# Ledger of designs, part 100: peptides against a protein of PDB entry 6EJA

Target 1, 276 residues: chain A of PDB entry 6EJA
Amino acid sequence: VEYMPANPVRIAFVLVVHGRASRQLQRMFKAIYHKDHFYYIHVDKRSNYLHRQVLQVSRQYSNVRVTPWRMATIWGGASLLSTYLQSMRDLLEMTDWPWDFFINLSAADYPIRTNDQLVAFLSRYRDMNFLKSHGRDNARFIRKQGLDRLFLECDAHMWRLGDRRIPEGIAVDGGSDWFLLNRRFVEYVTFSTDDLVTKMKQFYSYTLLPAESFFHTVLENSPHCDTMVDNNLRITNWNRKLGCKCQYKHIVDWCGCSPNDFKPQDFHRFQQTARP

## One batch from the design tools (peptide; made by RFdiffusion4, then SolubleMPNN)

Design b2_p18_4_s1 (from b2_p18_4, 12 letters changed)
Fold by OpenDDE base, seed 3:
Order: C-alpha cells, then structure tokens, then sequence
Structure b2_p18_4_s1 (fold): chain B 276 residues (1-276), chain A 18 residues (1-18)
C-alpha cells in the first residue's frame, strides 16, 4: 500500500487523438482513469466518428471533457503545440477543475506507475516539472530536429522554407514530447508576456515537432529553471527499426521516428520503476 | 523524433523511403 498524502495532487490528463486510435484510446483511458483526476480530450477535426465516441465517454463521466474546438493536426506539425497551449489555457480557465499537474498522453506512452504511486510521487514533488531530455550532444540534436530550419505548416504539409538561427542567449533543449508540468509553470507559459515566452512561441510556431523542445527550452531559460527534473515518468514504446523511416515525407519536408502502439504483451514493462 | 536524412546517411543509417 502506497503512502497517501494529506493533500494529494490532482492531474489534468490531456489526450490528443485521431481516428485510428479508438481501441488504443479506450485502453489508455481505462488504464489512467480515476475519479479524482481530470481528462481533457482533443479529437482531430477530421476524425468525426472518434469524436462522437469520445463525446459519449465525456457524457458518462463528469471529469471528462472534450475540446469544443478541433484542429486538423499532421505529424510534425506546429499546430500540435498550439493544441497543447490552447488546452492549457482552457484548463486554467476551468475554475471547477482544481488540477495541480498537466500530463499529456497517447496510446504509445503509458505511465510507469500506478495511480497511487504517481499521486504520491507528484504530491511530494509538486513544485517540480518533469521533462525528459535527449541526453546527447545538443548540436546534433538541433541538427536532427531541424531546429535550425524554418518550417511552415500549410495545406496539411510542413514546408521547409530555409535556414534560421537559434535565438541568441537561449539554451535550446528537448527530447520527449511527453511531459508532466505543474500548474504554476503552465500558468507561466500561458499568461507570461516576458520576452522569453513571447519569442519562443513565435520561434516554435515555425518548428517541426515543436512539443519535443518548446517546453524544455522555455523551462530551462525561465525563472523556473531550477524546477526541471530530467524524467517524464513514462514508458514509450520505441522501436527504431519499426518507427524510424521517412514515412512522412509526403507530409513533412523531413524524416522522423514515431513511437509504436503498446500491445498486450508490452504490459510487463509497466512493472518497471523509475524516479528522478 | 525527427531526423536529418543526409546526416543519418553519413552516419551509416538506412531508412525505408529514402
């Protein structure tokens, strides 16, 4: 039995889903659902059937809501970051949902802890933010990510327009696009008008896979930099052989890797423990 | 995670859809 904190944190789970993830979404939802948490689900604008299904779920649970707005997202699109940022704003405006942490999830990325363990852990470290870094040479990361390239999302395509410079004085970082952010930092990202947040929002609006780097970079260069923990408390089903190819060249003027959906045989991995 | 195809080729990696 895990220790139950006196003031347990409550989590806002944000799910960004598209049409082919119905079964996976159900599995994920069942795995992470708890009455004390909140679930905010964005369904791709093109996935109408899935949207109807998710709406049915939201009607059954008072702590589940669906975004009233829907974006058409593409792999690697800058619009994904916009989706998260808008979701963050929405969640901050929901006064009836007193969440303490923001967590994004997909069917390819499971929490490595039980709910009780996760809540206990986050309650102990409620002032921290959890972002997993790439852990390699940063210059190489920049090149591979195409951060020194300018991309434009238009007509369901990420167009590579040319080269660009990394803003001076900014330490760029990134890695996983799955993060655990405390409410205070989310408030900062959402409402701050400082030069850092303003410039980074602009910079990453022309970035490929911006969610893999935006929050890392903002956090590490912000007054909240000391709250970073290099761990996202998740298991991502990575298989380079299966997931790394140029399958998205028709969508993006770049190549990339994608995580694989979890299968029942992969559940044994959830027994692993990790901590900062 | 994106990758630079030209860089990966230089490093000896091969991917489907080159």
Amino acid sequence: as target 1 above (276 residues)
Amino acid sequence: MPFDLELEKKEGYEYEGD
Scores: peptide ipSAE 0.042, ipTM 0.607, DockQ to the pose 0.114
Fold by OpenDDE base, seed 5:
Structure b2_p18_4_s1 (fold): chain B 276 residues (1-276), chain A 18 residues (1-18)
Amino acid sequence: as target 1 above (276 residues)
Amino acid sequence: MPFDLELEKKEGYEYEGD
């Protein structure tokens, strides 16, 4: 018998979308939509057609909103973190949306649980934060991520300016850029003025793929460090041979891997899959 | 995820665009 919570958690799903794949987005949205949750969608500033389509969808559902501001997001760009942080602030200011968890999604990453299972699980562990770590040598992770390099986002490009040092006294961690964060921690990240949050926001504003490391690092070095769970409850379609190449060299002075998008038929499979 | 091209080459990995 599955655990049935007395006070089920409500989830704020944040979607950052770009391009012309309106049909794919619609399919994903239909797969994850539930009346008890909230959906906040950011559309890339350059994707005007997609923005119009998403606005039309948002007008049909009271629990779907589109960001009134739009950023030009690029692969690996620091602006992606800014997008998440601003979205978090917006969601905290929406008093009519009583969400308990923040979850980001893309077409390349899908929750491995049904809605009922996810809600039951998060309701049981509502005080925890779920971030998947890299599970490798930390020094190697720093090198691969380019965390010891200084990047500047300008003219839709991430420029590598030079080397930098990791801040003293900070234990750096990271891995997946897909996370499940409880409201309390989101409040901390958004409104705290302590030295940790201030320094990390500054540090990661010049970081490649900052969302893969920022929240991990902040959480683990914060007073909330005991709330971390090394699991993001996601399944990602990773294919190293297909996804790992220097396809983004024209955008970023670095190389990277990208997950493959899931096909519509794959969504049904994921709802039946549990992590071992 | 990012990767260091020089490190990957050293470890015997090859990627398109290198």
Scores: peptide ipSAE 0.060, ipTM 0.638, DockQ to the pose 0.103
Fold by OpenDDE base, seed 2:
Structure b2_p18_4_s1 (fold): chain B 276 residues (1-276), chain A 18 residues (1-18)
Amino acid sequence: as target 1 above (276 residues)
Amino acid sequence: MPFDLELEKKEGYEYEGD
């Protein structure tokens, strides 16, 4: 018998989408939609067709909203973190949406559990934050991430300006840019004026792929550090041979890997994956 | 995820688009 929580958590799903893949988005939306959750969708400023499609969806469902602001983001751009941070602020200001967890999603990454299982699990661990770490040599991670390099997002390009030092006393960590954060931690990240949050927001505004490290680093160095769980409850279709290329050199003065999008045929794999 | 191409080469990884 599955555990049925007396007070089930409600989830704010944040989707950052771009391009023209409206059908793919629709499929994903149908797969994750539930009346008890909330969906906040940001559409890239350049994706007008997709924006129109998403607006139509939002008009049909009371628990679906589209960001009134839109950013133009690039792969690896620092603006992606800004998008998440602003979305978090918006969601906290929506008093009519009593969400308990923040979850970001893409077509390349899905929760490993059914909705009921996910809700049951998160309801049991409602005070925890789920961030998947790289699980390797941290020094190597820093080098690969380019965290010791200064980047500037300008003219749809991430320019490598030079070297920088990681702030002293900060334990840098990171891994997946897909996370499950409880409302309390989101409140901390959004409204805290302490030195940690202030410094990290500044630091990561000049960071490549900041979402892969910002929340990890802030959490682990914060008073909430004991709430970290090294698991994001996701299945990501990683294939280094297919996904790891320097295809973004025209955008970023660095190389990177991209996850492969899940295909409908891959959906069956989710049920076969070991549960956290 | 990003990677340092020079580091990856030293470690023996091969990537398309090198």
Scores: peptide ipSAE 0.075, ipTM 0.637, DockQ to the pose 0.118
Fold by OpenDDE base, seed 1:
Structure b2_p18_4_s1 (fold): chain B 276 residues (1-276), chain A 18 residues (1-18)
Amino acid sequence: as target 1 above (276 residues)
Amino acid sequence: MPFDLELEKKEGYEYEGD
């Protein structure tokens, strides 16, 4: 028996997708779809086939929309943060979509909990923001993430230009690039003109894998810092052999891990994780 | 001379629920 909240939260799922993983996207979409939530889908500028498929889906559901703008995002690219920020702005301007939480997803994500469980949990903690931190030495994290390095996204490549300093007075943090943010914090990030938000937007415009650190850093240095929860509610398929290598070296002047597509053989992992 | 490090990503998933 699960607790049913009196005022259940409504979630804006922002899906950033690319390639031709239509089947996986359909499976994931089916798994997370609910009539009371909202789905805002960005399809990479170069993924026209997928875009057509997603448009077809959006026409079938009133609570599914596709971004009218499309960016050509690359792995690790600063433009990914721009995609999220613009999506946040769009969602805030959609007055007919009263969402309470922002959740980002990719085609490689899959829920391991039921919708009822997720909604019940978020309804209980509706004033909190969920971002998983690295949980280790912060200085080491900065170095490993290349936060002390200057990057430029140009010509579908993240160029490492040189060294830079972390802004004075800012406590940098980060970890997972999958986050659950409440509407209030999203409003702050989107519309605040304070020095923190302004400087961080500028700083992270030249940052590798900005989504892994931007929201953490902004939140922890903001008036909303007390709403930080060091956790997320996602599962991704991380395979060290396949996903943690320099497979994107041709695109990014750095090495890192990326989530892999889920395969039928991965089903047992979901079962194990979903056990009470 | 700039150095490169491989990135390590970790995911956490824990919350209270029936």
Scores: peptide ipSAE 0.012, ipTM 0.417, DockQ to the pose 0.097; fails the geometry check

Design b2_p18_4_s2 (from b2_p18_4, 12 letters changed)
Fold by OpenDDE base, seed 5:
Structure b2_p18_4_s2 (fold): chain B 276 residues (1-276), chain A 18 residues (1-18)
Amino acid sequence: as target 1 above (276 residues)
Amino acid sequence: MPFDLEEEKKNGYVYEGE
């Protein structure tokens, strides 16, 4: 028997989409849509066709909105973090959307639980934040992530400018860029003026794939550090042979891997995979 | 996720677009 919460949490799903894959987006949206949750969608500034399609969808559902602002996002770009941070601020200012958790989602990464299971779980652990760590040597992680390198996003390219040092007194962590954050922590990240948040926002504005490390690092060094759970409750379609080809060298002065999009035939895994 | 190409080569991995 599944736990039925008396006060079920409501989730704000943030989708960052680009390209022309409108059909894939429709399939993903149908798979995750629920009337009790909220959906905030950012469409890349260059994806005008997709933007028109998403706007049409948003007009059909009262709990679906599209960002009035649009950024040109690139793989590994610092602007992706800016997109999340601005989305967080927007969502906090939406008084008519009483969400309890922030979840980013793409077609390449799905929650491993059904809606009922996810809601039940998060309702039980509503004071926790779920971020998956890299699970390896920290020094190696820093090197692989290029955290000791300075990057600048300009003209749809991440330029490597040189070396840099990790700020003193900061324990750097990271891993997955897919996370589940409670409203309280999102409020802290959005509105805090302490040295930690201020310095980390500055530091990660020159970081490659900042979303894979920013929230981990801020949380673990913050007064909210005791709310950290090393699990993001996700199924990610990783295929190293297909996803690791230095395919982004034309836009980033670094190499990286990307997950593969889920296909309809992959959906059966969502209900069969146990919590890690 | 990012990776250091030189480190991956040391580990015996080869990727397209190098």
Scores: peptide ipSAE 0.033, ipTM 0.592, DockQ to the pose 0.109
Fold by OpenDDE base, seed 4:
Structure b2_p18_4_s2 (fold): chain B 276 residues (1-276), chain A 18 residues (1-18)
Amino acid sequence: as target 1 above (276 residues)
Amino acid sequence: MPFDLEEEKKNGYVYEGE
């Protein structure tokens, strides 16, 4: 029996999807849908069929909306961060959706908890932000992430332009691009005009896989730094043998690993996941 | 997650496509 909070948090799930993830999206949506939460779905600009399908779903559920704007996203593209940031702004402007947490999801991961467990947990820790760090040497992380390199997203490609310096006084961190952020921090990221947010938005607009590091870095260097929890409360299907390739070199002047889509046989992992 | 191919090579890793 799970604890039922008196004031349960409501979650805004942001899904960034493209055509190849249609089946996985359906499965995930079914698994995570709840009437008390909100679902904001961005469909890749190039995925028109999927967009039509998602629109149909959104018409059936009052708590499901599709972004009126659509970006053409590429793996590792800086535009992914833009997608999240714009989604955050949209969600903050939706006064009829009183969400407490922002959670991004893809077809490649699932929350580690049932809805009741997740809500109970987040309701207890509603003032915290959950971002999973890389758990290794930070210098190595910087190198691997290419954070000391300048990238430009143009023509569906991430061009490596040269070297750059980490901004002075900034402690860079990162890891998973899946995060659980409370509304307060999302508000800060969205509306703050302080030097940190301004500089980081600029910096990460030229960053490879910016979502893996932007929110970590902003949080840890912000007045909200004490709210960080090194856990993203989800299961991602990582298989280095399958996912780590230079398969995107034609798109990005860098190499990387991609998570694998969950298969039905992978769902047994949910039962083995430890609670934070 | 991205990785530095040169660094990975130094660590003895070999990846497809390179």
Scores: peptide ipSAE 0.047, ipTM 0.625, DockQ to the pose 0.102
Fold by OpenDDE base, seed 1:
Structure b2_p18_4_s2 (fold): chain B 276 residues (1-276), chain A 18 residues (1-18)
Amino acid sequence: as target 1 above (276 residues)
Amino acid sequence: MPFDLEEEKKNGYVYEGE
């Protein structure tokens, strides 16, 4: 039996999808759908078939919306962060959607808790932000992430232009690009005009896989730094052998690992994962 | 998750498509 909070949090799930993975999307949607939550879906500008499918879903559920704008994103592209930031702004402007947490999901990850457990947990810790850090040497992380390199997204490619320095006075951090952010922090990121947010938005507009580091870095250097929890409350289907390769070298002047989509047969992994 | 290919090679990792 799970604790039932008096004022349960409501979650805005943000999905950034591309390709023709309609079946995967449907499976994931079934797994996470609840009438009390909200679902905001961005479909890649080039994925028209998927867009049509997602629109059909949005017409069937009042708590499902599709972004009216669509970006053409590439793996590792800085535009992915722009997509999240714009989605955050949109969600904050939706006065009829009183969400408390922002959660991004893909077919490659699932919450490690049931809906009831997740809601109960987040309701108890509604003032916290959940970002999983790399947990290793930070200098090594910077090198591996290419944070000391300048990238430019142009013509469907992430061009490595040269070296750059980390902004003075900023403690860079990062790890997973899957996060759970409370509304207050999202408001800060979206509307703050302080030097931190302004400079980081600029810095990360030239960053490879910016979502893996932007929110960590902003949070830890912000007045909200005490709200960080080093956990993203999800399981990701990582398989180094299958996922770590330079398959995107034609798109990005760097290499990286990608998670694998969960299949029904992978369900046993959920039982093997430690929970907070 | 990005990685520096040269650093990973030093650590003994080999990746497909490199």
Scores: peptide ipSAE 0.038, ipTM 0.615, DockQ to the pose 0.105
Fold by OpenDDE base, seed 3:
Order: C-alpha cells, then structure tokens, then sequence
Structure b2_p18_4_s2 (fold): chain B 276 residues (1-276), chain A 18 residues (1-18)
C-alpha cells in the first residue's frame, strides 16, 4: 500500500485522439481512469465515429467530458498547441473540477507509476512542473526541430515559408510533447499578458510540432523557471526504425519521427520506476 | 520529433518516403 497524502492532488488528463484509435484509446482509458481525477477528451473534427464512441464513454462517467469544439489536426501542425491551450482554458473555467495537475496522454505514452504512486509523488511535488528535455546540443535541437524556420498551417498542410530568428533573450528548449503541469503554471500560460507569453504564443503559432518546445521554453524563461523538473514520468514507445520516416512529407514540408503505439507485450515496461 | 532530411543525410541516415 502506497502512502496516502492528507491532501491528494487531483489530475486533469487531456487526451487528443483521432482516426481509428478506438481500441488504443480504450486501453489507455482503462489504464489511467480513477474516480478522483478528471478526463477531457478532444476528438479530431474528421473522426466522427471515434467521436461518437468517446461521447458514449463520457455519458457513463461524470468525470469524463468531451470538448464541444473540435479541430482538424495534422501531424506537426501548430493547431495541436492551440488544442492544448484551449483545453487548458476550458479546464480552468470548469469550477466544478478542482484539478491540481494537467497531464496530456496518447496511446503511445503510459504513466510509469500506479495511480497511488503517481498521486503520492505529485502530492509531494505539487509545486513542480515536469517536462522532459531533449538532453542534447541545443543548437542541433533547434535545427532538427526547424525552430529557425517559419511554418504556416493551411489547407491541412504545414508550409515552410522561410527562415526566421529565435527571439532575442529567449532560451529555447524542448523535447517530449508530453508534460505534467501544475495548475498555477497552466493559469500563467493561459491568462498572463506579459511579453514572454504573448511573444511565445505568436512565435509557436508558426512552429512545427510546437508542443515539443512551447511549454519548455515558456517555463524556463518565466518567473516559474525554478519549478522545472527534467522528467515527464512516462514511458514512450520509441522505435526509430518504425517511427522515423518522411511519411509526412505530403502534409509537412519537413520530416519527423513518431512514437509507436504500445502493444500488450510492452506492458512489462510499466513496472519501471522513475524519479526527477 | 521533427528532423531536417538534408542534415540527416549528411549524418549518413536514410529514411523511407524521401
């Protein structure tokens, strides 16, 4: 039995799903569902069948909601960040859902801890934000990510328009597009009108895979920079041979890698533990 | 994770869908 904190944190899980991922979504949902947490699910505008399935789930559980708005998202699209930002705003406006942490998940990323372990851990570190950095040369990261390139999302395509400069005085960072953010930082990102948040929202609206870098960069350059923990407490199923291709060239003027969906044989890895 | 195809080629990597 894990330690039970006196004031356990409650988690808002945000799932952004699309396509034919019904089975994967069901597995993920079963793995992470708990009555004390909250689940907010966005279904791609084009995935109507999946949307109907998710709506059915939301009707069965009082702590599960589906976004009333739906975006058409593409791989690498800037609209993915917009989806997260809007979901954050929605969740902050839900006064009946007193969540303490924001966590995004997909079928390719599982929590590495049981619910009790996760809650105990986050309750101990409730003032921290968990973002995994790339752990490599930052200049190389910028080049590979195309952060020095200007992209425009239009007509289901990410168009490379040209080169751009990183804003002066900003330390760019990034890595995983999966994060654990405390409510306080989410409030800052959502409602702050300072120059940092304003400029970064603008900058990343023309960025490829913005979620892999936006929150890292904002956090590390913000007054909340001391809350950064270089760990996202997840297992990501990366397989370069399977996931690293230029299969997205038809929708993005760039190449990239995608994580792979977890299979039952991968579940043994969930028993691993990690600490910040 | 994105990558620059030209940079990857310089590093000796080959990807499908080029």
Amino acid sequence: as target 1 above (276 residues)
Amino acid sequence: MPFDLEEEKKNGYVYEGE
Scores: peptide ipSAE 0.035, ipTM 0.597, DockQ to the pose 0.114

Design b2_p18_4_s3 (from b2_p18_4, 14 letters changed)
Fold by OpenDDE base, seed 4:
Structure b2_p18_4_s3 (fold): chain B 276 residues (1-276), chain A 18 residues (1-18)
Amino acid sequence: as target 1 above (276 residues)
Amino acid sequence: MPFNLEEEKKTGYEYEGE
């Protein structure tokens, strides 16, 4: 029997989708949908067919909304962070959606817990933020991420402009671009005008794959640093053999790996996933 | 996740197309 919290947390799921991932999205949505949670879906500006489909879904569920704004995002683009930040602001301004946690998802992502388990867990640790760190040498991470390089997103390309310095006094961290953030921290990121948030927003606006590092770095250098948990409570279908082919070199002056879409055969791994 | 191709080459990791 799963623990039932007296005051269960409610989750705002932010789904960033693009292309023809309709099938995967439908599967994921069906798997994660619950009447007590909220779903805010951003569809790439170029994915009109998908947008129409998602709009149809949103009309069927009162707790599903689609972003009225749409960005044209590219893999590794700084605009992805902008998408998250804007969605966070939107969600905070939705007074009729009293969410407690922000969780981002993609079609290639799946939560490792059932809804009951997830809610129970997050309800117990509602003051914590869950970000998975890279678990490697930080200097190597910086090099691999290109954090010491200046990137500019322009014309559907991430241009490497040159070298840059890590901001003084900032401990950079990162790892997974999938995170679970409590409302308090989201509020901080969204509305804080302190030097940290201001500088980091500026810094990461010129960063490759900023979502993999921005929230980690901001959190760890913020007054909320003690709330970090090195776990994102999800499973991503990583297969380096399939996903690490510099397939995005034509749009990014860097190389990278992408997760693979889950196949029915992959779902057996969910049962084997360790729980925190 | 990103990777520095030049660095990976030094470590012996091979990528398709390079």
Scores: peptide ipSAE 0.030, ipTM 0.600, DockQ to the pose 0.112
Fold by OpenDDE base, seed 3:
Structure b2_p18_4_s3 (fold): chain B 276 residues (1-276), chain A 18 residues (1-18)
Amino acid sequence: as target 1 above (276 residues)
Amino acid sequence: MPFNLEEEKKTGYEYEGE
């Protein structure tokens, strides 16, 4: 039995899902659902059947809501970041949902801890933000990510328009697009009008896979930089043989990898423990 | 996880911890 904190944190789980993830979503939802947390689900604009299913779930649980707006997202699209940012704003405006942490999830990853363990851990480190860095050469990361390239999302395609410069004075970082952010930092990202947040929002609106780098970069260059923990406390099912075939070349003028869906036999990995 | 086919034709980075 895990220690129960006196003031346990409450988590806002944000799920961004599309039509092919219905079964995975159900499994994931069952695994992560708890009455004390909040679940905000965005369904791709093109996934109407899934949307109906998710709406049905939201009607059954008072702590589950579906975004009234829906975006058509593509792999690597800048619109994914917009989805997260808008979700953050929505969640901050929901006064009846007193969440302490923001956690994004897809059907391709799971928290590595039980609810009790996760809550206990986050309650102890409620002032921290958890972002996993790439852990390699940053210059190489920039090149591989295409951060020095300008992309435009248009007509369900990410068009590479040309080269661009990394903003001066900014330490760019990134890695996993899965993060655990405390409410205070989310408030900063959402409402700050400082030069950093403003410039980064603009910069990353023309970025490939912006969620893999935006929050890292903003956090590390912000007054909240000392709150970063290089860990996202989750497991993603990576299989390079399956997920790294340049399968998105028709969508993006770039190549990339994607995580794979979990299978029942993969559940044993969820018992692994990790800490900052 | 992107990778530049034109430059490296390699898969992207391995994210440790994922």
Scores: peptide ipSAE 0.033, ipTM 0.612, DockQ to the pose 0.270; fails the geometry check
Fold by OpenDDE base, seed 5:
Structure b2_p18_4_s3 (fold): chain B 276 residues (1-276), chain A 18 residues (1-18)
Amino acid sequence: as target 1 above (276 residues)
Amino acid sequence: MPFNLEEEKKTGYEYEGE
């Protein structure tokens, strides 16, 4: 028998989308939509057609909104973190949306649980934050991530400017850029003026793929460190042999891997896959 | 996820599965 919470959590799903794949987005949205949750969608500044389509969808559902601001996001860009941080602030200011968890999604990564299972699980562990760590040697992780390198986002490119040092006294961590964060921690990240949050926001504004490490690092070095769970409850469609060919060198002075988008035939995995 | 091409040339590409 599955646990049925008396006070079920409500989730704010944040979607960052770009390109012309309106049909794929529509399919993904239908797969994750529920009337009890909230959906906040950012459309890339350059994707005007997609923006018009998303606006039409948002007008049909009271629990779907589109960001009034739009950023030009690129793979690996620091602006992606800015997008998440601003979205968090917006969501905290929406008093009519009483969400308990923040979850980011794309067409390439889905929760591995049904809605009922996810809600039941998060309702039981509503005080926890779920971030998946890399699980490897930390020094190697830093080198692979380029965390000891300084990057500048300019002209739709991430320029590598030189080397930098990791801030003293900070335990750096990271892994997946897909996370489940409770409202309390989001409030901390958004409104705290302590030295940790201030310095990390500055540090990660010059970081490649900052979302893969920022929230991990902030959480683990914060007073909320005991709330971390090394699991993001995600299933990702990885094909690393195909996805790791430095395909983004024209955008970033670094190499990277990307997962494949899920296809409609992959949706059955939401119900069939569970983490042990 | 990113990877350092120079490092990967020395140690080989790391794949964590599909």
Scores: peptide ipSAE 0.030, ipTM 0.602, DockQ to the pose 0.221; fails the geometry check
Fold by OpenDDE base, seed 1:
Structure b2_p18_4_s3 (fold): chain B 276 residues (1-276), chain A 18 residues (1-18)
Amino acid sequence: as target 1 above (276 residues)
Amino acid sequence: MPFNLEEEKKTGYEYEGE
């Protein structure tokens, strides 16, 4: 039994989905669905079958919506950040959806805690932002991420064009591309016209896997820097043997690791993971 | 999570090759 807060937070779950993973999506949806939360789903422009399936779901639930716009995203593409940023703007403009937190999810990760535990925890720390950092040498992280390299998303490919410098006065950070952001920070990222947000949006439009670093970097260099919590409160199904390879080399002029989708047989991992 | 292939080879990072 978890303590029920007097003013429980409501969560906007954002799902960016592609392909034909209808069963995986259905499983994820079933696992995270609650009537008091909101679900905003972007389906890749090329995934028409999945789009039809998701539309059917959205018609059955009043708190589920599908983006009217659709982007053609690629692994590692800068357009993924654009997708999140546009989704954030949309969600902020939905006055009938009073959400308190923005959470992105995929079939490869789940919240560490149950819904009740998650809501209780976030209600207690509603002024905080949860982003998991790499926790190692930052210079090494920059090199591994290719943040000192200039990438261009064009023709369904991330082209490495050359070297670049990190903007002066900016402390770059990053780690997981799965985050929990409070509404206030999302508002800042969406509507601020300060030099930080403007420059970072420009910088990360030429960045590989920008979601793994953009929000970390913006937050830590912003007036909201004291709200940073180095935890994303989720379990990711990592398997280096399966996920860490240059499987996307044909799409991106870089290599990377990807998590594996959770399966029913992976349930034991939830019990073995430490909780905050 | 991206990784620099050349750098990771030097550091002994475990990954599956192409």
Scores: peptide ipSAE 0.028, ipTM 0.594, DockQ to the pose 0.123

